# Ledger of designs, part 325: peptides against a protein of PDB entry 4GMN

Target 1, 375 residues: chain A of PDB entry 4GMN
Amino acid sequence: RYANITLLALVTLASIGTDFQETLVKGNQGSRESPISAADEEWNGFDDADGDAMDVDQKSSSGEDQEEDYEEIDVKEDDEDDDDDSITSEMQADMERVVGADGTDDGDLEDLPTLRELIQTAVPQLIRLSNLPIDSDESLTIQSHALSALNNISWTISCLEFANGENANIHNAWYPTAKKIWRKTILPILEADSADLKLATQVTSLAWAVARVLHGETPTDGNPHRKFISLYHSSKQQAGGNSNSIEEPEDPFQGLGVKCIGVVGSLAHDPAPIEVNREVGVFLVTLLRQSNNVPPAEIVEALNQLFDIYGDEELACDKEVFWKDGFLKHLEEFLPKMRTLTKGIDKRTQPELRTRADEALLNLGRFVQYKKKHA

## One batch from the design tools (peptide; made by RFdiffusion4, then SolubleMPNN)

Design b2_p30_4_s4
Fold by OpenDDE base, seed 5:
Structure b2_p30_4_s4 (fold): chain B 375 residues (1-375), chain A 30 residues (1-30)
Amino acid sequence: as target 1 above (375 residues)
Amino acid sequence: SAEAQQQQAKLERQGLELQQKRIQERLEAL
């Protein structure tokens, strides 16, 4: 199972790497920098080359209209058989090792050279590219592809098992890089307060992937949970008014609202500050109370986050938030509403949403019963 | 590309399935 996730991720990285490379080549042609011809060339950031104003002496040579007969270069559509060779033999060998390796406790990736280069070389460049000044459509495209690549890397790594010391070497190598993505990519974009819902969706997806590994150890500087809660509310206000709303994704679980819930839920896990946990917990419970006006997919995600955050009675948040703020009563009062909501989803038209809602309803019953036994 | 977006959505979906499975297994053990 992990092999197939890692495989799919490297395929996705290769696809994004191609689109990213094409965008860099187009950007460099605009800047008169030599196209990065090899995938292995370190992106040396834009050195502010002091524009020595080469006085290009404007020789006003009178343009005689030479009709340059643009020979129609018959671009043979070489049917490049999209040989799905996007995965190098080295990437494949690394994927096989990640699935078979008993995790060493050391952050050494000696046996995982492709993953090492991805984390140590590629990700730092993608962080730089995601943080470029936005001054052109090309710079927006570069940022979008860099965010997409970072998203796919981060989601891939977040699908590895790290419980019980599994993949500890990968976790230890990724952890400082994940914090760097958070501080250098996610926070600056969230602070720019752009009205661009597409960019907000991309950064929120990346933030969710990163927070699924860092959990409550995600940097709390600037109260990012409040920014994502604000983004959740802002996204709901825009969807109600303008017909130019970003087409709601056909997949109900790909919506910005679901992603915001996933981020803030992940940020609220132990060892998050109790006040961060409380603000997120109150937000999630408030969604359940207002469930008549909330998409079913967001309710499913909010429930899953509540189960994951408050499923351990030994954690400080159980006593100081769950019991103290009376969350059990709200979950019990929501049980009959969840049954009605789940039954209202058509299995024929929305089979995935119905399955996930049926599972969340089952888990809600189990969770309420567990908490009542341990009261 | 549209394919890169579809592949991204597939990775996110797999991540959500793993989370849901973990939650289910934990709540079945209690």
Scores: peptide ipSAE 0.315, ipTM 0.870, DockQ to the pose 0.629
Fold by OpenDDE base, seed 2:
Structure b2_p30_4_s4 (fold): chain B 375 residues (1-375), chain A 30 residues (1-30)
Amino acid sequence: as target 1 above (375 residues)
Amino acid sequence: SAEAQQQQAKLERQGLELQQKRIQERLEAL
């Protein structure tokens, strides 16, 4: 009884985190629909008149088109508008405020009571549940659901803009909680050295969401970047040996390798220690050098992380790592390989991966040109 | 549940889209 209530509460908290993000995305889209004034550009139809009726008399034979009456099974897409009426009017009002709030500097969530209760009341309980002693299948299930709820909340918050002091109230409320998730949930699970790839994937997804907000301010205790690099390599060794097909997730970007790259890339941002940045930068550049043996989605993520980390010439890591370790040469040498890799992705079978690879290729060209001008 | 995994995947995709947009906008401004 108590376990089922706990599991239901964890599933509900995971849903709330999703609904929160959807409403933030919808609200941010609605604010960008500035009315494109229908400039009635009267497309003056080109008048070209010449009606030469070439009378080609071709008597082609009456093939009996058997109209195979394909009964158009009107698959009523029941638009089950799953009006998941789970969004309370109070939650919706909080979402509208998050989208419209000019960032007041006070880390006070007075105007966001639902988000405040989520961060201050729910998340500390989820941290506790994720760090329970594992003594039963029930405790494993509770941990997995607590990690899923923490993941969804952390990803939702990580999708807010925090640049230039935007959403500073939410950032300031989340920041100490994000550090607690890192220290009390992520690090203990990483230190347990479990061979459980499912648990490793869950904790790595959560670590990525948390590190996307904390960046180089993520706690460096126990060198977590090295643990995630080790996990990356271990995951590749296990996939090669055991014919237990952990079904490669249908989505290439859901792979443990991509998630490990996302975490370590995020950890390497300023103000990360230069040696942490160097170890991560060398890891990412080494993936590009070894690209023939690396999944395309991991290459896309590694490129995106390199652009984010080294896109600012004012940062110490630009001079101390990017230029000193000769990363520009490796990126330039990779450009023709990236073109070949991207062209090798079938648009019909992997449309998302192809789009992401085309974007990463475009950005690689721009980035190499930028760095050459600032050499 | 399958739904919880789909929700997680959706959140991670939206996060990747925002990252790519930010990178693109930054590199177009340079």
Scores: peptide ipSAE 0.348, ipTM 0.882, DockQ to the pose 0.876
Fold by OpenDDE base, seed 4:
Structure b2_p30_4_s4 (fold): chain B 375 residues (1-375), chain A 30 residues (1-30)
Amino acid sequence: as target 1 above (375 residues)
Amino acid sequence: SAEAQQQQAKLERQGLELQQKRIQERLEAL
C-alpha cells in the first residue's frame, strides 16, 4: 500500500516536474522571442550602378543520368522506448528503499538519490519560482505550477510514516526544507492578502501538506493559524454572495474550508503554543456547534483534527485547553447531530463522504467515551 | 493541467485516508 502511494507520488512528481520543466522551457523561449526591435537601420541602399554583365558562358554539359541505386537504408526504427524506463526504474528503486529503510537519523539520503535530488535540487527551485514577483498572467501561471509541484511533493512526503523514528532520514532531510517552504512560499503569499481564491486554495493545500509533517513545530511567526481562520471565514462570505463562480470542487474534501481546517488543526498539535492550540480548538469546536451551516466534509475534518490534537492526555493542551475550556461537553452535545448529519449523506451520490462521516462518527463515540473515563 | 489537478487531488485523498487510519488506530488503542 505505501509502495503504491509512493509510486504514484513519484510518477506524479515526474509528471509535474516534466510539465513544469516544459512550462519553464516555454516561458524561457517566450522571453527570448521578445522581438529584438530590429532598429530600422535605414540602410541607405548605395546606388552603385556598375553593371558589369559578365557573360558567364552557359556550357551545357550533358551530365549523364547516373542512376544512383538508392540502397534503401533500412532505417531500423531503433525503438527509442528505452529512455522512459530508466527514470521510472530509479524512482521505483528509491520507493522500494523508502518502504524498507530503517532510517539513519542523520537525514542522509545516500540510499535515496531521487528523493535527495527532489528535496535538495527541485524544491529550492520551486520555492524560488513560487516567490517570483507577480507582474503578468505568465508569472501567475508559473507560481500556480510551482505551488502545485510543491504541493504534490509535500503531500507525498507527508504520506510517509514518521512516528516512532520511522523514515527519520527522510524526515530530517525534509524538515528544514518544509520550514523553508513555509517561510519563503506560504507566509509571503498569505501576507499578500490576495482576493484570489484559487491561489488561496493552492497555498492552503501546500500549507496543509507542510503542516502535516511540521505540526506544532511549524513556525508561528505572524500567527498563521489566525490567517487561515480568517481565510476560512472570508471564503464562506464570498461563496454566499457569488453563487455562480466558485466551482465547488466535486470532491467535498478538496474545498478551501476543509483545507483551512486541516492546516489550523495541524498547526495546533503539540508542541504548539497553548494559545495557538486554544484559538484553533475553539475554532474547531465552534464549527461543531454551528454544524447546521457547515459542510459535512469540514465537520469530518474538524473532528479528525480534534481527535489528533486532544487524543493524548499527557499533553499540556489536554489539561489547559480541552478540559479547561469544556470541549468534552461540546463533543458530547454534537454526537447526536453527527449521527443525523452522517445519516443525511446519500451513500449513492457521496460514498466517500459518507464513509468518512461514518468513521468520524464512530471515532467521536470512542473519543467521548475515552475522555469520560479520563475525566 | 486537469491531470495535475487530478493527481493533486489523489495525493490529498491518500493523505486524508492515512490520517483517518492513524486516528482510528489511535482511538482503538485507547
Scores: peptide ipSAE 0.318, ipTM 0.872, DockQ to the pose 0.636
Fold by OpenDDE base, seed 1:
Structure b2_p30_4_s4 (fold): chain B 375 residues (1-375), chain A 30 residues (1-30)
Amino acid sequence: as target 1 above (375 residues)
Amino acid sequence: SAEAQQQQAKLERQGLELQQKRIQERLEAL
């Protein structure tokens, strides 16, 4: 009984996190549709006159209307009002405010009461539930659902813009909580060294969402980047032995390998320690060099991480890692391989993977050309 | 549940699309 109520509450919190993101994305799309000012350019219609009226007298063939007596099958729509009204009017108002908010620098969420309760009340309970001693299948189920709810909330917040002081109130409220998720949930699970690939995938998804906001300010205690690199390699060794039992996710971008790359890439951003940046950069460049044995989705993610980490020449990592370790040469040598890889993806069977690979190839060309001008 | 996994996958996909867009916009501005 208590377990079912806790499970339902965790599922509801996970749903709230998804619905919150969907409406933030819809609202942010709606605000970017600037009303196209109808410039009433009076297009002066060209008066071209001469259309000969050919009267084609097509005969009325009287086809007999067969009244097919469609028996109205009175399908009782059982209005199962699945009023899964998971979106409260208060939540909707918070979502509209987040999309419209010129963020005041005050980390006060007074104007966002639902988001405040999610961050200040719900997340601390989810952290507690994710850290329960695993002594039963019930405690494992609770941990899994707590991690799912934390993942969905963290991904939702990671989709907000925080550049240039945008959403600074949300950022300032989330930042200490994100560090708490990292230190209290992610690190303890990574240190437990569980052979459970499902748990490893869940914690890695959560770690990616958290690291997408914290970037190089993610706590470096215990070298978490090395743990995720180790997890990447361990996952590849396990997949090679038992081809039958791990349903590879149907989506190539949902694989544990992609998630590990996303985490370590995010951890390597400025102001990460230069040694952390170097170890991650070398890992990512090594994947490109070994691309014949790497899934295309992992190559796409590794490229995107390299562009994001090394796209700013003013950062210390540009001089001390990118140029010093000769990364440009490896990217240039990878261009023809990326063209071959991208062309090898069937547009019919894997349209999303092909689109993302075409984009990553285009961006690789741009990035290499940029870095050559600034050499 | 399968639904919770689909919801999670949708969130992660949207996050990846936003990342790709930001990277593209940055590289077009350089």
Scores: peptide ipSAE 0.349, ipTM 0.882, DockQ to the pose 0.876

Design b2_p30_5_s1 (from b2_p30_5, 18 letters changed)
Fold by OpenDDE base, seed 2:
Structure b2_p30_5_s1 (fold): chain B 375 residues (1-375), chain A 30 residues (1-30)
Amino acid sequence: as target 1 above (375 residues)
Amino acid sequence: SSQEEHEKRVLKIQQELRKKRAEEKFKKLE
């Protein structure tokens, strides 16, 4: 009885985390519909009336119209308008405020009571539940659901722009909690060195979401970047040995390898220690050099991380790592390989992967040209 | 899974933001 209530509460918190994101996206779309005046330019269809009816009289034969009564299976599109009435009026009002709020810097979520309770009350309980001793299959299920709820909340918060002091109130409320998730949930699970790839995937997803907000301010205790690099390599070794088809995630971008790259890339951003940045940068560049043995989705993510890390020439890592370690040469040498890789992706079977690879290739060319101009 | 779809939606938003930032940064160079 108590377990079922706890699980239901965790599922509900995970749902709330997703619904917030959807409402943020809808609210941001509605505010960008400036009424493009539908200038109904009446496309005056050119009445080319010249109906010269060439009377081609070909009277050919009376084949018997077998009226095969194709029963029009009226596939009732049950437009189940899943009016997901799950969005409370309070959640909607909080989300409208997040989209409209001039960033009050005070970190006080007075105007965002639902988000405040989520961060201050719910997340600390989820952290506690994720750290319970695993003594039963029930405890494993509770941990998994707590991680899923933390993941969804963390990913939703990572959708917010925090650059230039935007959403500073939310950032200031989230930042200490995000560090607590990292230290209390992520690090202990990573240190347990469990052979459970499901748990490793869940914790790595959560770590990526958290690191997308904390960046180089992510706690460096125990060299977490090296742990995720080790996990990346370990995941490749296990996939090669056990013919148990861990169902490759249907989305190539949901793979543990991609998630590990996303985490370590995020950890390497300024103000990360230069040594951390260098180790991650070398790891990412090494993936490009070994691209023949690396999934295309991981190459796309590694490129995007390299662009984000080294996109700013004013950062210490540009001079101390990018230029000193000769990363431009490796990126330039990778351009023809990336063109070949991208062309090798079938647009019919993997349209998303192809689109993402075409974008990464375009950005690689632009990035190399940019760096050559700013050398 | 709902979690994977959520992560995918978030990553797609980030991708569109990166594309805009890249276009703004690199269009000034053309």
Scores: peptide ipSAE 0.302, ipTM 0.837, DockQ to the pose 0.649
Fold by OpenDDE base, seed 5:
Structure b2_p30_5_s1 (fold): chain B 375 residues (1-375), chain A 30 residues (1-30)
Amino acid sequence: as target 1 above (375 residues)
Amino acid sequence: SSQEEHEKRVLKIQQELRKKRAEEKFKKLE
């Protein structure tokens, strides 16, 4: 009984994450103004419009009150306050400058009470549920649903604009929670080295959503970028051997390979350590060099990540990695291959893949020209 | 799945934002 209630609650939280995204998208379509204007509307939760009240038929079965002594699992919060002082005093000072003088920029989502409760109350419980010992099919099901809920919430938050201090209240509330998801949910699952491709796909989806907000501020402990690169290679080896069992997702952009590229690309953004950036950059450029054996969707994602990482000439990674390791030459040599690859995609059978490949090809030409002007 | 559809919707929004940013950055060079 308890399991079914927990599963229903997790499915409901996963639905909340999706419906919140739909609300944000609809708000942004109605107001020609920035994503901010939809956040200024009190997110009053779900409009209870379709009152199909599930008649919870109160069948008063007078089952005996077995007081199941809820052993309060005293999860000793070992408050290892690892004060990850990785926020340099300069980044704090630049944040303090962008934070205008209204010192209410504590993650006080007073205007967004439902989002506050989602971040501060629901997500910490989902983190705990994702870390349960896997001792039964029930615990595995709970973990999977907790990961799905965390995924949907994280993806929804990752669609907000946080550039130029936009949605700073949401960013400040989410940032510590996102790091907690990374450290307490993502890393432990990655360290467990499970051969479960379903679990690997779920954690990689979640990691991508989280890393799309944290970028180079994502905790680098245990070199997670190398684990996702290893997972990328392992997934290719398994798919090559058993052509029958892993149904490639109907959407080529939902593949584990694309998700791994999205994660490591996000992890390599400034202020990521230059060596992390280099290892990821070399991985991405190597995919382009080996493009004859790489799915087109992964090439599109790898290009987009390279543009996002190396788009700014003022960043340390531009000088120390992009120019130093000769990435421009590899991009120029790839340009004719990308034209051939893109033309080989059938517009009738794969219209989305073709559109995204045409866009990535256009951006590759522009990016190469841009970098040549800033050489 | 509902999750895959959700991720797809968010990724589409990102692609539109990336397109706008690229157009703004590169149109200043045309």
Scores: peptide ipSAE 0.304, ipTM 0.839, DockQ to the pose 0.752
Fold by OpenDDE base, seed 4:
Structure b2_p30_5_s1 (fold): chain B 375 residues (1-375), chain A 30 residues (1-30)
Amino acid sequence: as target 1 above (375 residues)
Amino acid sequence: SSQEEHEKRVLKIQQELRKKRAEEKFKKLE
């Protein structure tokens, strides 16, 4: 089971690696068309060296037409289904190793050269590309592609289990890079306060992927949780006003609201500052209280985040936030609402949403019971 | 988009992991 998950994550890295290579090749072609500064090399005059034109006698050797009998090699079109095995053999080998690697504590991906190059060489270039000044539609396109590549890589790495020292080598290699993505890509874009909801969605997706690995160790500089909470509220205000179809993503779980909840929930995990945890916890519980006006997918995500944040009674946030701020009461009061909400989801039209809501409802009941037992 | 499909696949993997963790945590209550 884990092997198949890691394999899927790595197949996804491979597809990302290929898409990334294509994106880099395309991006590098764009950089070649600025023929900027080669103009000022002074054309130092070629001295007229009197190159004696050696009269190479054109011996017209009349080569005889040997009719080479092209045997029609009946090239059997073996329909080689070019299964575009876009997975390089090296990526496939890295995939097998990541599935089998007992987490060596060495952040040296010596055994994972492709993943190492992706993290150490490729990602730093993507970070640079994502930080280009946006002065043209071209620079915006480059930023979007760089964000997409960073997103895909970050999401794939976030599939790995890092609990209990699993994949420690990958974690240790990724951790500084993830912090760099956060500080160099995510924060600057969030601080630019762009009204571009597409860009906001891209950066929020990336932020969620990064925060799923960094959790409470995500840099707290500039209170990013408040920025994502603000973005959540702003996105709701914009969606209500302009009937310009920002095509609500066909998948309810791809919405900006869900992504914002996923980010802030991840940021609130231990060892996050208690006040960050409190602000996020209050935000999430407030969504449950206001559930009549909140999309079901956001409720599902908010519940999952609350379970992940407050699942451990040994954590400081359990005593200082969960119990102190009376979250159990709000969760208990939400149980009947969640039952109604879940039952209101049509299994035929929204089978995934219904399944995830049924699961979240089940877990809510279990979580409330757990918390009552461990009070 | 390929990105959204990727995120969806990853989120599905996480959901299965959460389910497993929840089962492991809550089975101690049964």
Scores: peptide ipSAE 0.243, ipTM 0.808, DockQ to the pose 0.498
Fold by OpenDDE base, seed 3:
Structure b2_p30_5_s1 (fold): chain B 375 residues (1-375), chain A 30 residues (1-30)
Amino acid sequence: as target 1 above (375 residues)
Amino acid sequence: SSQEEHEKRVLKIQQELRKKRAEEKFKKLE
């Protein structure tokens, strides 16, 4: 009984995390409806051509009025308004405020009570549930659902822009909680060295969501970037051996390899230690060099991470890693390979992967040109 | 799974944001 209630609560919290994201997307789309200025394209009136109305007189055949008394079966459409109003009006109001608020620097989230309760009350309980000793299938199920809820919440919060002081109130409220997720949930599970690839995938998804907000401010304790690099390599070795390959996710971008790249890329952002940045940068560049044996989705993610990490010339990592370790040369040498790789993706069977690869190829060309101008 | 669909949706938003940032950053070079 208690287990089922706990599981239901965890599923509900995971749903709330998704519903908030949908509301944020809708709200951010609505605010970006800059009025499409109806371009008054004066549709120039097509000329008045006089075409004669031929008077075709077709006769009134008087077919008989059989009043078939169709009993209107008043099918009460019970409009079960499944008002799957899973999004409370309060949640919607909070998300509308998040999209519109020049956030006060005040981390108190006074104007965002639902988000405040989620971060301050729900997430700390999920962290506790995710860090329970695994002694039963029930505890494993609870952990998995707690990780799923933390994942969905963390991913939703990671949709917010925090650059240039945007959403500073939410950032300030989330930041200590995100660090707590990292230290109390992610690190302990990574250290437990579980052969459970499902758990590893869940933790890596969560780690990516958290690291997308914390970036280089992610706790460096125990060199987590090396753990995720090791997990990347281990996942490649396991996929080759056991026929219990976790069915590669239908979406190439949901693969554990992509998630590992996303995590380590995020960890390498400023103000990450230069040696962490270097190790990650070398890992990512090495994937490009070995691209013949790397899934295209991982190459796309590795490129995007490299652009995000080394896009700013004012950062210490640009001079101390990018230029010093000769990354430009590797990117230039990869450019023709990326063109070939991208062209090899079938647009019909893998339209998303192709689009993402075309974008990454375009950005690679731009990035190489940028770096050459700022050399 | 609903989680994978959620991650996919969020990653798609990130891609659009990255694209915008890249365009803003790299358009200053044209």
Scores: peptide ipSAE 0.302, ipTM 0.840, DockQ to the pose 0.758

